# Peptides against a protein of PDB entry 8PQO, part 229

Target 1, 252 residues: chain A of PDB entry 8PQO
Amino acid sequence: VLLKEYRVILPVSVDEYQVGQLYSVAEASKNETGGGEGVEVLVNEPYEKDGEKGQYTHKIYHLQSKVPTFVRMLAPEGALNIHEKAWNAYPYCRTVITNEYMKEDFLIKIETWHKPDLGTQENVHKLEPEAWKHVEAVYIDIADRSQVLSKDYKAEEDPAKFKSIKTGRGPLGPNWKQELVNQKDCPYMCAYKLVTVKFKWWGLQNKVENFIHKQERRLFTNFHRQLFCWLDKWVDLTMDDIRRMEEETKRQ

## One batch from the design tools (peptide; made by RFdiffusion4, then SolubleMPNN)

Design b1_p29_7_s2 (from b1_p29_7, 16 letters changed)
Fold by OpenDDE base, seed 3:
Structure b1_p29_7_s2 (fold): chain B 252 residues (1-252), chain A 29 residues (1-29)
Amino acid sequence: as target 1 above (252 residues)
Amino acid sequence: MLRAELLEFLKELSIFLTLLALLAKKLAE
């Protein structure tokens, strides 16, 4: 088991982020070839547990048509069926990813708190002290180009070059986080993403767990760079606007 | 959480795991 807490600081408010996140997800879905093909929604319902109220979703990603032929031919039964269970109670959310083939031997859990701070809180997820002791805190700087793979880099998604016309935010210089403290007119937040990766195949635990963490970090980095650089596209949208956009995306 | 990036991640993961499984089988032979 390998735990890391990724802290993504953004020059947006917690309330703004909710809109931006949903917009960015919807926008990415539009660009996906075949749309939502291969995604089966099993459950989509409200939930209430221990005072936490939100939306619960259970999706199955059938990847048979999305992977190369040789992978489809060699993959064990169920290996290309990924289950995603999500509890969305913004500003808190939890996602659990499992695989039908690996069963209990594979788990990715992502728990996120969105807080109006600069990533300075310790143990926001309230882990036991012994467990928290083994968690590595990883700061993601969306303005740091060195954290982006060359193949992922896009100039139009570079926070160091982008300036929001509607808000005046950006471009983000090397010390943008420190300078943000002195800008009362610019909100900020941190997404505390605790990622738990479990892979129990003997001899492959560390390799696979580290690989997954690297991919998750890559995903978080690219996503939030996009989110910020698309600020002018979503900052004036309401939640109703987002809902309409999501419905339109489903129709495509 | 239908993201193109998530799907890409899952694809890459599946490819990686499949290759590892194949390698493991070869090493066991």
Scores: peptide ipSAE 0.215, ipTM 0.779, DockQ to the pose 0.662
Fold by OpenDDE base, seed 2:
Structure b1_p29_7_s2 (fold): chain B 252 residues (1-252), chain A 29 residues (1-29)
Amino acid sequence: as target 1 above (252 residues)
Amino acid sequence: MLRAELLEFLKELSIFLTLLALLAKKLAE
C-alpha cells in the first residue's frame, strides 16, 4: 500500500472551484471522441453516512473499445471493466476504483478535501498517527512547467502564460503562491487529495503502486492547469448553469 | 472523477496491467 497526499493550490475560491471542476470535466468529456461511450452508470443517488450527505455514483468503465486490440485480446476476463464508486459531498469527495479481474488485489482510493488555505493543514483527512507518518505530502504547482510532460504541454493551458480577462488573475510566476498571500482580493484554495493505492500481486506491488501514483499526479496536474486556464469560461457560471449544461448534455 | 482524463488513465493502466500479467505468465513458464 502506498499513500500520498497531493496538495493542489489554486488561485480560486472553494466555491469557484466547484463550478470550474464540473465545467472542466464536462469540457474534457466533450473533447474526447466517443465521450461517455463505454461508461455505464449503475447507481446515481443521494446518500447519508455518518453525517456526510452527498451524491453516490457507481460507474463501470468498459474499456474494451478504448484499448489497443492486442490488449483487448489478451486481457483477462473482467480486466477491462473498471468500477468507480464515488461519494460526492463537496467540499469533500471520495472515489474508489476497483477492477473486476483483480478484485481485492487492486484498489485506488482518492479522498479530497477542498479547503480555503494554501495547503498548510496537516492530516486534514484525520488519519491515525501511525498511518499519517507514512503519507508523503506532494505539492503540485500548476505553474511549474517542469512538472508537465512535453507531450501534455499546451501553451493555451499554461498558467504561467494565461491571464484571466474577467478576473485579472494570472499569469502565475515562479513565486505566485507567496505573492498570493499579499493579494487580498484574490481568493485561493487547496485541494488535499489523499491517494491510497493498493496492488497485492507479489513482486509487482511497488512498481504498480508507484506507476499509478505517477499517473494520478500527471492527471491532477494537467486537469488543474486546464481548470485555471479555462477560468474565463466558467467563472461567471453558477451551479444552476452547470446543472442546465449537464441536463442538456444528457439529452444529446 | 474526471471522466475524460480518467479514461485515459484507465486505458494506460489497463495496458500496463495486461503487460505485467503476460510477463508474469511468461516468467512462470
Scores: peptide ipSAE 0.214, ipTM 0.784, DockQ to the pose 0.638
Fold by OpenDDE base, seed 4:
Structure b1_p29_7_s2 (fold): chain B 252 residues (1-252), chain A 29 residues (1-29)
Amino acid sequence: as target 1 above (252 residues)
Amino acid sequence: MLRAELLEFLKELSIFLTLLALLAKKLAE
């Protein structure tokens, strides 16, 4: 088991982030071929647990058509069916990813708290001390180009170059986080993403778990760089606007 | 979570896990 808490600081408010996140997801979905093809929604219902109220979703991602033919042909039964169980109670979110083939031998859990701070809170997910001491805190700086793979780099998604016309935010220099403290008019938040990766195949645990974390970090980095650089596209949108966009995307 | 980004991640993950499964089978023989 390998746990890391990724802390992503953004020059947006918690409320703004919700809009930006949903917009970015919707926009990315538009650019995908099929528009949700291969995604089966098993459950989509409200839930209430231990005072937590939100929306629970259980989705199956059938990736047979999304992988190369040789992978599809060689993949064990169920290996290309990924289950996602999500508890969405913004500003809190929990996602559990499992695989039909590996069953209990594989699990990715992502628990996210969105807080109006600069990533200074310790153990926001309230882990036991014994567990928390094994959690590595990883700060993702969206302005740090060195954290971005060359193949992922896009100039139009570089926070160090982007300037928001609508808000005046950006570009984010090397010390943007420190400077942000002095900018009382600029909101900020941190997404605390506790990622738990379990892979119970002897001899491969560390390799696989580290690989998954590497991919998750890459995903978080790229996504939030996009989110910020698309600020002018979503900052004036309301949640109702987002809902309409999502519905329109589903119809395509 | 993020649908589009998640799909790409899941795709890469599934490929990786498939290869590992195949490797594991070979090592078990």
Scores: peptide ipSAE 0.229, ipTM 0.791, DockQ to the pose 0.641
Fold by OpenDDE base, seed 5:
Structure b1_p29_7_s2 (fold): chain B 252 residues (1-252), chain A 29 residues (1-29)
Amino acid sequence: as target 1 above (252 residues)
Amino acid sequence: MLRAELLEFLKELSIFLTLLALLAKKLAE
């Protein structure tokens, strides 16, 4: 088991982020070829547990048509079916990813708290002390180009080049986080993403767990770079606007 | 709500896990 807490600092408020996140997800869905093809929604319902209220979703990603032919032909039954269970209670979110073939031998859990701070809180997910001492805190800097793979880099999604016309935020220089503290009119937040990766196959545990963390970090980095650079597209939208956008996307 | 990056992640993950499964099967023979 390998746990890391990724802290993504953004020059947006927690309330703004909710809109931006949903917009970015919806926009990405529109841009994806095939849209929701291969995605089966098993459950989508409200939940309430221990004071936590939100939306629960259970989705299956059928990746047979999304992988190379040789993978599809050789993959064991269920290996290309990924289950995602998500508890969305913004500003808290929990996602559990499993694989039908690996069963209990594979698990990715992502628990996220969105806080109006600069990533300075320790153990926001309230782990036991013994567990917390083994968690590596990883700060993701969305302005740091060195954290982005060349193949992923897009100039239009570079926070170091982007300046928001509507808000005046950006571009984000090398010391943008430190400078942000002195900008009283600029909101900020941190997404604390505790990622738990379990892979129980002997001899491959560390390799697989580290690989998955590397990919998750890549995902978080790219997504939040996009989110920020799309600020002018979503900052004036309301939640109702987002809901309409999502409904329209579902009809396509 | 499928993010393009999420799909890419899942694709890469599935390929990786498939290869591992095949390797494990081979080692068990």
Scores: peptide ipSAE 0.225, ipTM 0.787, DockQ to the pose 0.675

Design b1_p29_7_s3 (from b1_p29_7, 17 letters changed)
Fold by OpenDDE base, seed 2:
Structure b1_p29_7_s3 (fold): chain B 252 residues (1-252), chain A 29 residues (1-29)
Amino acid sequence: as target 1 above (252 residues)
Amino acid sequence: MLPAELLNFLKELSVFLTLLELLKRLLEE
């Protein structure tokens, strides 16, 4: 098992982020070929557990049509069916990803707290000390181009170049986080993403777990760069707007 | 909630896992 806590700092408020996240997810889905295709929603309902109230979703990602033919032909039964269980109680979220083939031998858990700080809180997820001491804290700087793969880089999604017309935020220079403290009118938040990866195949555990973390970091980096650079598209939207958009999309 | 890029991640992961499964089978022979 390999745990890392990714801390993504953004020049947006916690409330803004909620809108931006939902918008960006929707937008990214539209940009992906076959967005929504192969996704089966088994459950989508409110939940209440130990005082935590939110929305629970259980989705199955059927990847048979999304992978190369040789993978489809050689993959074990159930290996291309990925289950995502999510508990969304913003500003807290939890996602658990499992695979029908791997069963208990594979787990990706992502627990996120969205806090109005600069990523300075330690053990925000309240792990036991013994567990926390093994967690690596990883800061993701959305303005740092060196953290982005060349194949992922888009100039229009570069926070170091983007300037928000509506808010005046950006571009983000090398010291943007330090400068942010002195800007009273610019909100900021940190997404604390505790990622737990388990892959229990003998001899491959560390390799696969590290690989998954690398991909997750890449995913988080690219997504939040997009989220920020799309600020002018979503900053004027309300949660009600987002909900309405989602409902309208479902009706189409 | 995960970003939409999750699908791409899962696709890449599935390819990787499939290859690992094949490797595992070879090592067990």
Scores: peptide ipSAE 0.155, ipTM 0.760, DockQ to the pose 0.566
Fold by OpenDDE base, seed 4:
Structure b1_p29_7_s3 (fold): chain B 252 residues (1-252), chain A 29 residues (1-29)
Amino acid sequence: as target 1 above (252 residues)
Amino acid sequence: MLPAELLNFLKELSVFLTLLELLKRLLEE
C-alpha cells in the first residue's frame, strides 16, 4: 500500500472551484471522443453516512472498446471493467476505484478535502499517526512546467502564460503562491488529495503502486492546469448554471 | 469527483495491468 497526499493550490475560492471542477469535467468529456461511451451508471443517489451528506455514485467503466486490440484480446474477464464508487459531499469527496478481475488485490482510493488555505494543514484527512507518518506530501504547482510531461503540454493550458480577462488572475509566475499571500483580493484554496493505492501482487506491488501514483499526479496536474486556464469560461457560472448544463447534456 | 480524464487514466491503467497480468502468468510457469 502506498499513500501520498497531493496538495494542489489554486488561485480560486473553494466555492469557485466547485463550479470550475464541474465545468472542467464536462469540458474534458466533450473533448474526448466517446466520452460517455462505455460508462454504466449503476447507482446515483443521495447518501447519509456518519453525518456526511452527499451524492453517491457507482459507475462501471467498460473499457473493452477503449483499449488496444491486443489488450482486449488478452485481458482476463472483468479486467476491463473498472468500478468507480464516489461519495460527493463537496467540499469533501471520496472515490474508490476497483477492478472486477483483481478484486481485493487492487484499490485506488482518492479522498479530497478542499480547504481555503495554501496547503498548510497536516493530516487533514485525520489518519492515525502511524499511517500519517508514511504519507508523502506532494505539492503540485500548476505553474511549474517542469511538472508537466512534454506530451501533455499545451500553451493554451499553461498557467504561466494565461491571464484571466474576467478576474485579472494570472499569469502565474514562479513565485505566484508567495505573491498570492499578499493579494487580499485574490482567493485561494488547496485541494488535499489523499491517494491510497493498493496492488497486492508480490514483486510488483511497489512498481505498480508507484506507477499509479505517477499517473494520478499527472492527471491532477493536467486537470488543474486546465481548470485554471479555463477560468474565464466558468467563473461567471453558478451551480444552477452547471446543473442546467448537465441537464441539457443528458437530453442529448 | 474525478475529472473526465479519468477515462484516459483508466485506459492506460488497463493496458498496464493487462501487461502485468501477462508477465505474472509467465513468471508463474
Scores: peptide ipSAE 0.157, ipTM 0.758, DockQ to the pose 0.549
Fold by OpenDDE base, seed 3:
Structure b1_p29_7_s3 (fold): chain B 252 residues (1-252), chain A 29 residues (1-29)
Amino acid sequence: as target 1 above (252 residues)
Amino acid sequence: MLPAELLNFLKELSVFLTLLELLKRLLEE
């Protein structure tokens, strides 16, 4: 088992981020070839547990038509069916990803707290001390191009070049986080993403767990760069606007 | 909840795991 806490700092408020996240997810889905084909929604309902209120979703990703032919032919039964269970109680969120083939031998858990700070809180997820001491804190700087793979880089999604017309935020220079403290009119937040990866194959545990973490970091980095650079597209939207957008997307 | 890039991640992961499975089978022969 390998745990890392990714801390993503953004020059947006916690309230703004909720809109931006939903917009960016929807927008990214539109840009994906094939859209939501192969995604089965089993459950989508409200939940309440231990004072936590939110929306619970259970989705199955059927990847048979999305992978190369040789993968489809060689993959074990159930290996191409990925289950995603999500508890969305913003500003808290939990996602659990499992696989039908590997069962208990494979787990990706992502627990996120969105806080109005600069990523300075320790153990925001309230782990036991023994567990917390083994968690690596990883800061993701959305303005740092060196953290982005060349194949993923897009100039229109570069926070170091983007300037928001509606808010005046950006571009983000090398010291943008330090400068943010002195900008009273610019909100900020941090997404604390505790990622737990379990892969119980003898001899491959560390290799695969590190690989998955690398991909998760890549995903978080690219997504939040997009989220910020799309600020002018979503900053004036309300939650009702987002709901309408999602409904329209479902009809397509 | 996760962006559409999740699908790409899952595809890449599936490819990787399949290759590992194939390798495992080959080494067992």
Scores: peptide ipSAE 0.150, ipTM 0.748, DockQ to the pose 0.644; fails the geometry check
Fold by OpenDDE base, seed 1:
Structure b1_p29_7_s3 (fold): chain B 252 residues (1-252), chain A 29 residues (1-29)
Amino acid sequence: as target 1 above (252 residues)
Amino acid sequence: MLPAELLNFLKELSVFLTLLELLKRLLEE
């Protein structure tokens, strides 16, 4: 098991982020070929547990048509069916990813707290001291181009070049995070994403777990770069606007 | 909730895991 806490600092408020996140997910889904094809929603209902109140979703990603032919032909039964269970109680959310074939041998858990700070809180997920001792804190800087793969780089999604017309935020220079402290009019937040990866195959555990973390970091980096650079598109939207957008995306 | 890029991640992961499974089978034979 390998745990890392990714801390993503953004020049937006916690309340703004809720809209931006949902917009960016919907927009990205709209722009990607295939959209929601192969995604089966089993459950989508409100939940209340231990004082946590939110929306629970259970989705299955059927990847048979999304992978190369040799993978489809050689993959074990159930290996191309990925289950995603999500508990969305913003500003807290939890996502658990499992696979039908690997069962207990594979787990990705992502627990996120969105806090109005600069990523300075320790152990926001309240792990036991012994467990917390083994968690690596990883800071993601959305303005740092060196953290982005060349194949992922898009100039229109570069926070170091983007200037928000509606808010005046950006571009983000090399010291943008430190400058936020002195910019009283600019809100900021940190997404504390505790990622737990388990790959219980002897001899391959560390290799696979590190690989998955690398991919998750890449995913988080690219997503939040998009979220910020799309600020002018979503900052004035309401939750009702987001709901309409999600419905439209579902139909496409 | 994860971004749409999750699908691409899952695709790449599935390819990787399939290759590992094949390797595992070869080592067990």
Scores: peptide ipSAE 0.156, ipTM 0.758, DockQ to the pose 0.568

Design b1_p29_7_s4 (from b1_p29_7, 15 letters changed)
Fold by OpenDDE base, seed 2:
Structure b1_p29_7_s4 (fold): chain B 252 residues (1-252), chain A 29 residues (1-29)
Amino acid sequence: as target 1 above (252 residues)
Amino acid sequence: MLHAELLEFLKNLSIWLTLLALLAAALAA
């Protein structure tokens, strides 16, 4: 098992982020060919548990048509069916990803707290001390181009170049986080994303777990760069606007 | 709906898992 807590600081408020996150997910889905194809929603219902109230979703991603032919032909049954169980109680979220083939030998858990700070809270997920001491804290700087793969880089999604017309935020220079403290009118937040990866196959555990973390970090980095650079597209949207956008996306 | 980067992640993961499964099967034979 390998745990890392990714801390993503953004010059947006916790409330703004909720809109931006949903918008960015919807927008990315529209831009993806067959973005909704292969996604089966099994459950989508409200839940209440241990004082946590939110929306529970269970989705299956059927990847048979999304992977190369050799993978489709050779993959064991169930290996291309990914289950995502999500508990969305913003500003807290939990996602559990499993695979039908791997069963208990594979787990990705992502627990996120969105806090109105600069990533300064320790053990925000309240792990036991013995567990917490093994968690690596990883700061993601959305303005740091060195954290972005060349193949992922887009100038229009570069926070170091983007200037929000509607809010005046950006571009994010090398010291943007330090300067943010002195900018009284600019909100900020941190997404604390505790990622737990389990891969129990002997001899491959560390390699696969590290690989998954690398992919998750890449995902978080690219997503939040997009989220910020799309600020002018979503900052004035309401949750109702987002809901309409999601419904329109589902129809495509 | 699936985020593009998430889909890519899942695809890549599936590819690697498949290859590892095949390798494990080959070593067990």
Scores: peptide ipSAE 0.158, ipTM 0.748, DockQ to the pose 0.657
Fold by OpenDDE base, seed 4:
Structure b1_p29_7_s4 (fold): chain B 252 residues (1-252), chain A 29 residues (1-29)
Amino acid sequence: as target 1 above (252 residues)
Amino acid sequence: MLHAELLEFLKNLSIWLTLLALLAAALAA
């Protein structure tokens, strides 16, 4: 098991982030060829557990049509069916990803707290001390080009170049986080994403777990760079606007 | 979580898991 806590600092408020996140997800979904094909929603219902209230979703991603032919031909039964169980109680979210083939041998858990701080809280997910001491804190700097793979880099999604017309935020220079503290009118938050990766196959555990973390980090980095650079597209939207957009997207 | 971004991740993951499954089978043979 390999745990890392990714801390993504953004020059947006927790409330703004909710809009931006949903917008960015919806926008990304529009750009995805095939739309929601292959995604089966088993459950989508409110939940209440231990004082936490939110929306629970259970989705199955049937990836048979999404992978290369050789993968489809060689994949064992259930290997291309990924289960995602999500507990969305913003500003808290938990996602558990499992695979029908791997069963208990594979787990990705992503627990996120969105806090109005600069990533300074330790053990925000309240792990036991013994577990917490093994958690690597990984700071994702959305302005740091060195954290972006060359193949992922887009100038229009570079926070170091983007200037929000509507908010005046950006571009984010090398010291943007430090400068942010002095900008009283600029909100900020940190997404604390505790990622637990379990891959129990002996001899491959460390390699695969690290690989998955690398992919998750890449995903988080790119997503939040987009989220910020799309600020002018979503900052004036309401949650109702987002809901309408989601409904429109579902109809396509 | 991010639908489109997640799909890409899961797609890539499934490819690797498939390869690993094949490797595991080969090692077990």
Scores: peptide ipSAE 0.176, ipTM 0.762, DockQ to the pose 0.643
Fold by OpenDDE base, seed 1:
Structure b1_p29_7_s4 (fold): chain B 252 residues (1-252), chain A 29 residues (1-29)
Amino acid sequence: as target 1 above (252 residues)
Amino acid sequence: MLHAELLEFLKNLSIWLTLLALLAAALAA
């Protein structure tokens, strides 16, 4: 088991982020080939647990049509079915990813707190002290070009170049996070993403767990760069607007 | 998170898991 807490600081408020996240997810889904094909929603219902109120979703990603033919032909039964269980009680969210083939031998858990700070809180997920000692804190700087792979880099998604017309935010210079403290008119937040990766196959645990974390970090970096650079597209949207977009995406 | 990048991640992960499963099967034979 390998745990890392990714801290993503953004020059947006916690409330703004909720809109931006949903917009960016919806927009990205539109751009994907097949636009939601192969996604089965098993459950989508409200939940209440331990004072936490939110929306619970259980989705299955059927990847048979999205992988190369040789993979589809050779994949064990259930290997191409990924289950995503999500508890969305914004500003808290938990996602659990499992695979039908690997069962208990594979787990990705992503627990996120969105806080109106600069990523300075320790153990925001309230882990036991012994567990917290084994968590590496990883700061993702969306303006840091060195954290982006060359193949992922897009100039239109570069926070160091982007200037929001609607909000005046950006571009983000090398010291943008420190400068936020002095910019009283610019909101900021941090997404604390505790990622737990479990891969129990003997001899491959560390390699696969580290690989998955590398991919998660890459995903978080690119996603939040997009989220910020799309600020002018979503900052004026309401939650009702987002819901309409999601419904339109489901119909495609 | 119905995210495009997530789908790509899951796709790649499934490919890797398939390869690992095949490797495991080969080693167990």
Scores: peptide ipSAE 0.165, ipTM 0.758, DockQ to the pose 0.761
Fold by OpenDDE base, seed 3:
Structure b1_p29_7_s4 (fold): chain B 252 residues (1-252), chain A 29 residues (1-29)
Amino acid sequence: as target 1 above (252 residues)
Amino acid sequence: MLHAELLEFLKNLSIWLTLLALLAAALAA
């Protein structure tokens, strides 16, 4: 098992982030051809547990049509069926990813707290002290180009070049986080993303767990760079606007 | 989670896991 807490600081409020996140997800889905193919929604219902109220979703990703032919032919039964269980109670979110073939031997859990701070809270997910000792804190700086792979880099998604016309935020220089403290009118937040990866195949555990973390970090970095650079597209949107966009995306 | 980006992630993961499984089988052989 390998645990890392990714801390993503953004010059947006916790409330703004909710809109931006949903917009960015919807926009990314529109850009993907055949986005709804292979996704089965088993459950989508409200839940209440221990005072936590939110929306619970259970989706199955059938990847048979999404992978190369040789993978489809060689993959064992259930290996290309991925289950995603999500508990969305913003500003808290939990996602659990499992695989039908691997069963208990494979788990990706992502627990996120969105806080109006600069990533300074320790153990925001309230792990036991012994467990917390084994968690690596990883700061993702969306303005740091060195954290972005060359193949992923897009100038229009570079926070170091983008300036929001509607809000005046950006571009983000090398010391943008320190400067943010002195800007009373600029909101900020941190997404604390605790990622737990378990892969119990002997000899491959560390390699696969580290690989998955590398991919997750890449995903978080690129997503939040896009989210910020699309600020002018979503900052004035309402939740009703977002719902309309989601419905339009589902129809494609 | 990002639906479109998650699919790409899961696709890539599935490819790598399949290759690793094949490699493991070859080494056991």
Scores: peptide ipSAE 0.160, ipTM 0.753, DockQ to the pose 0.554

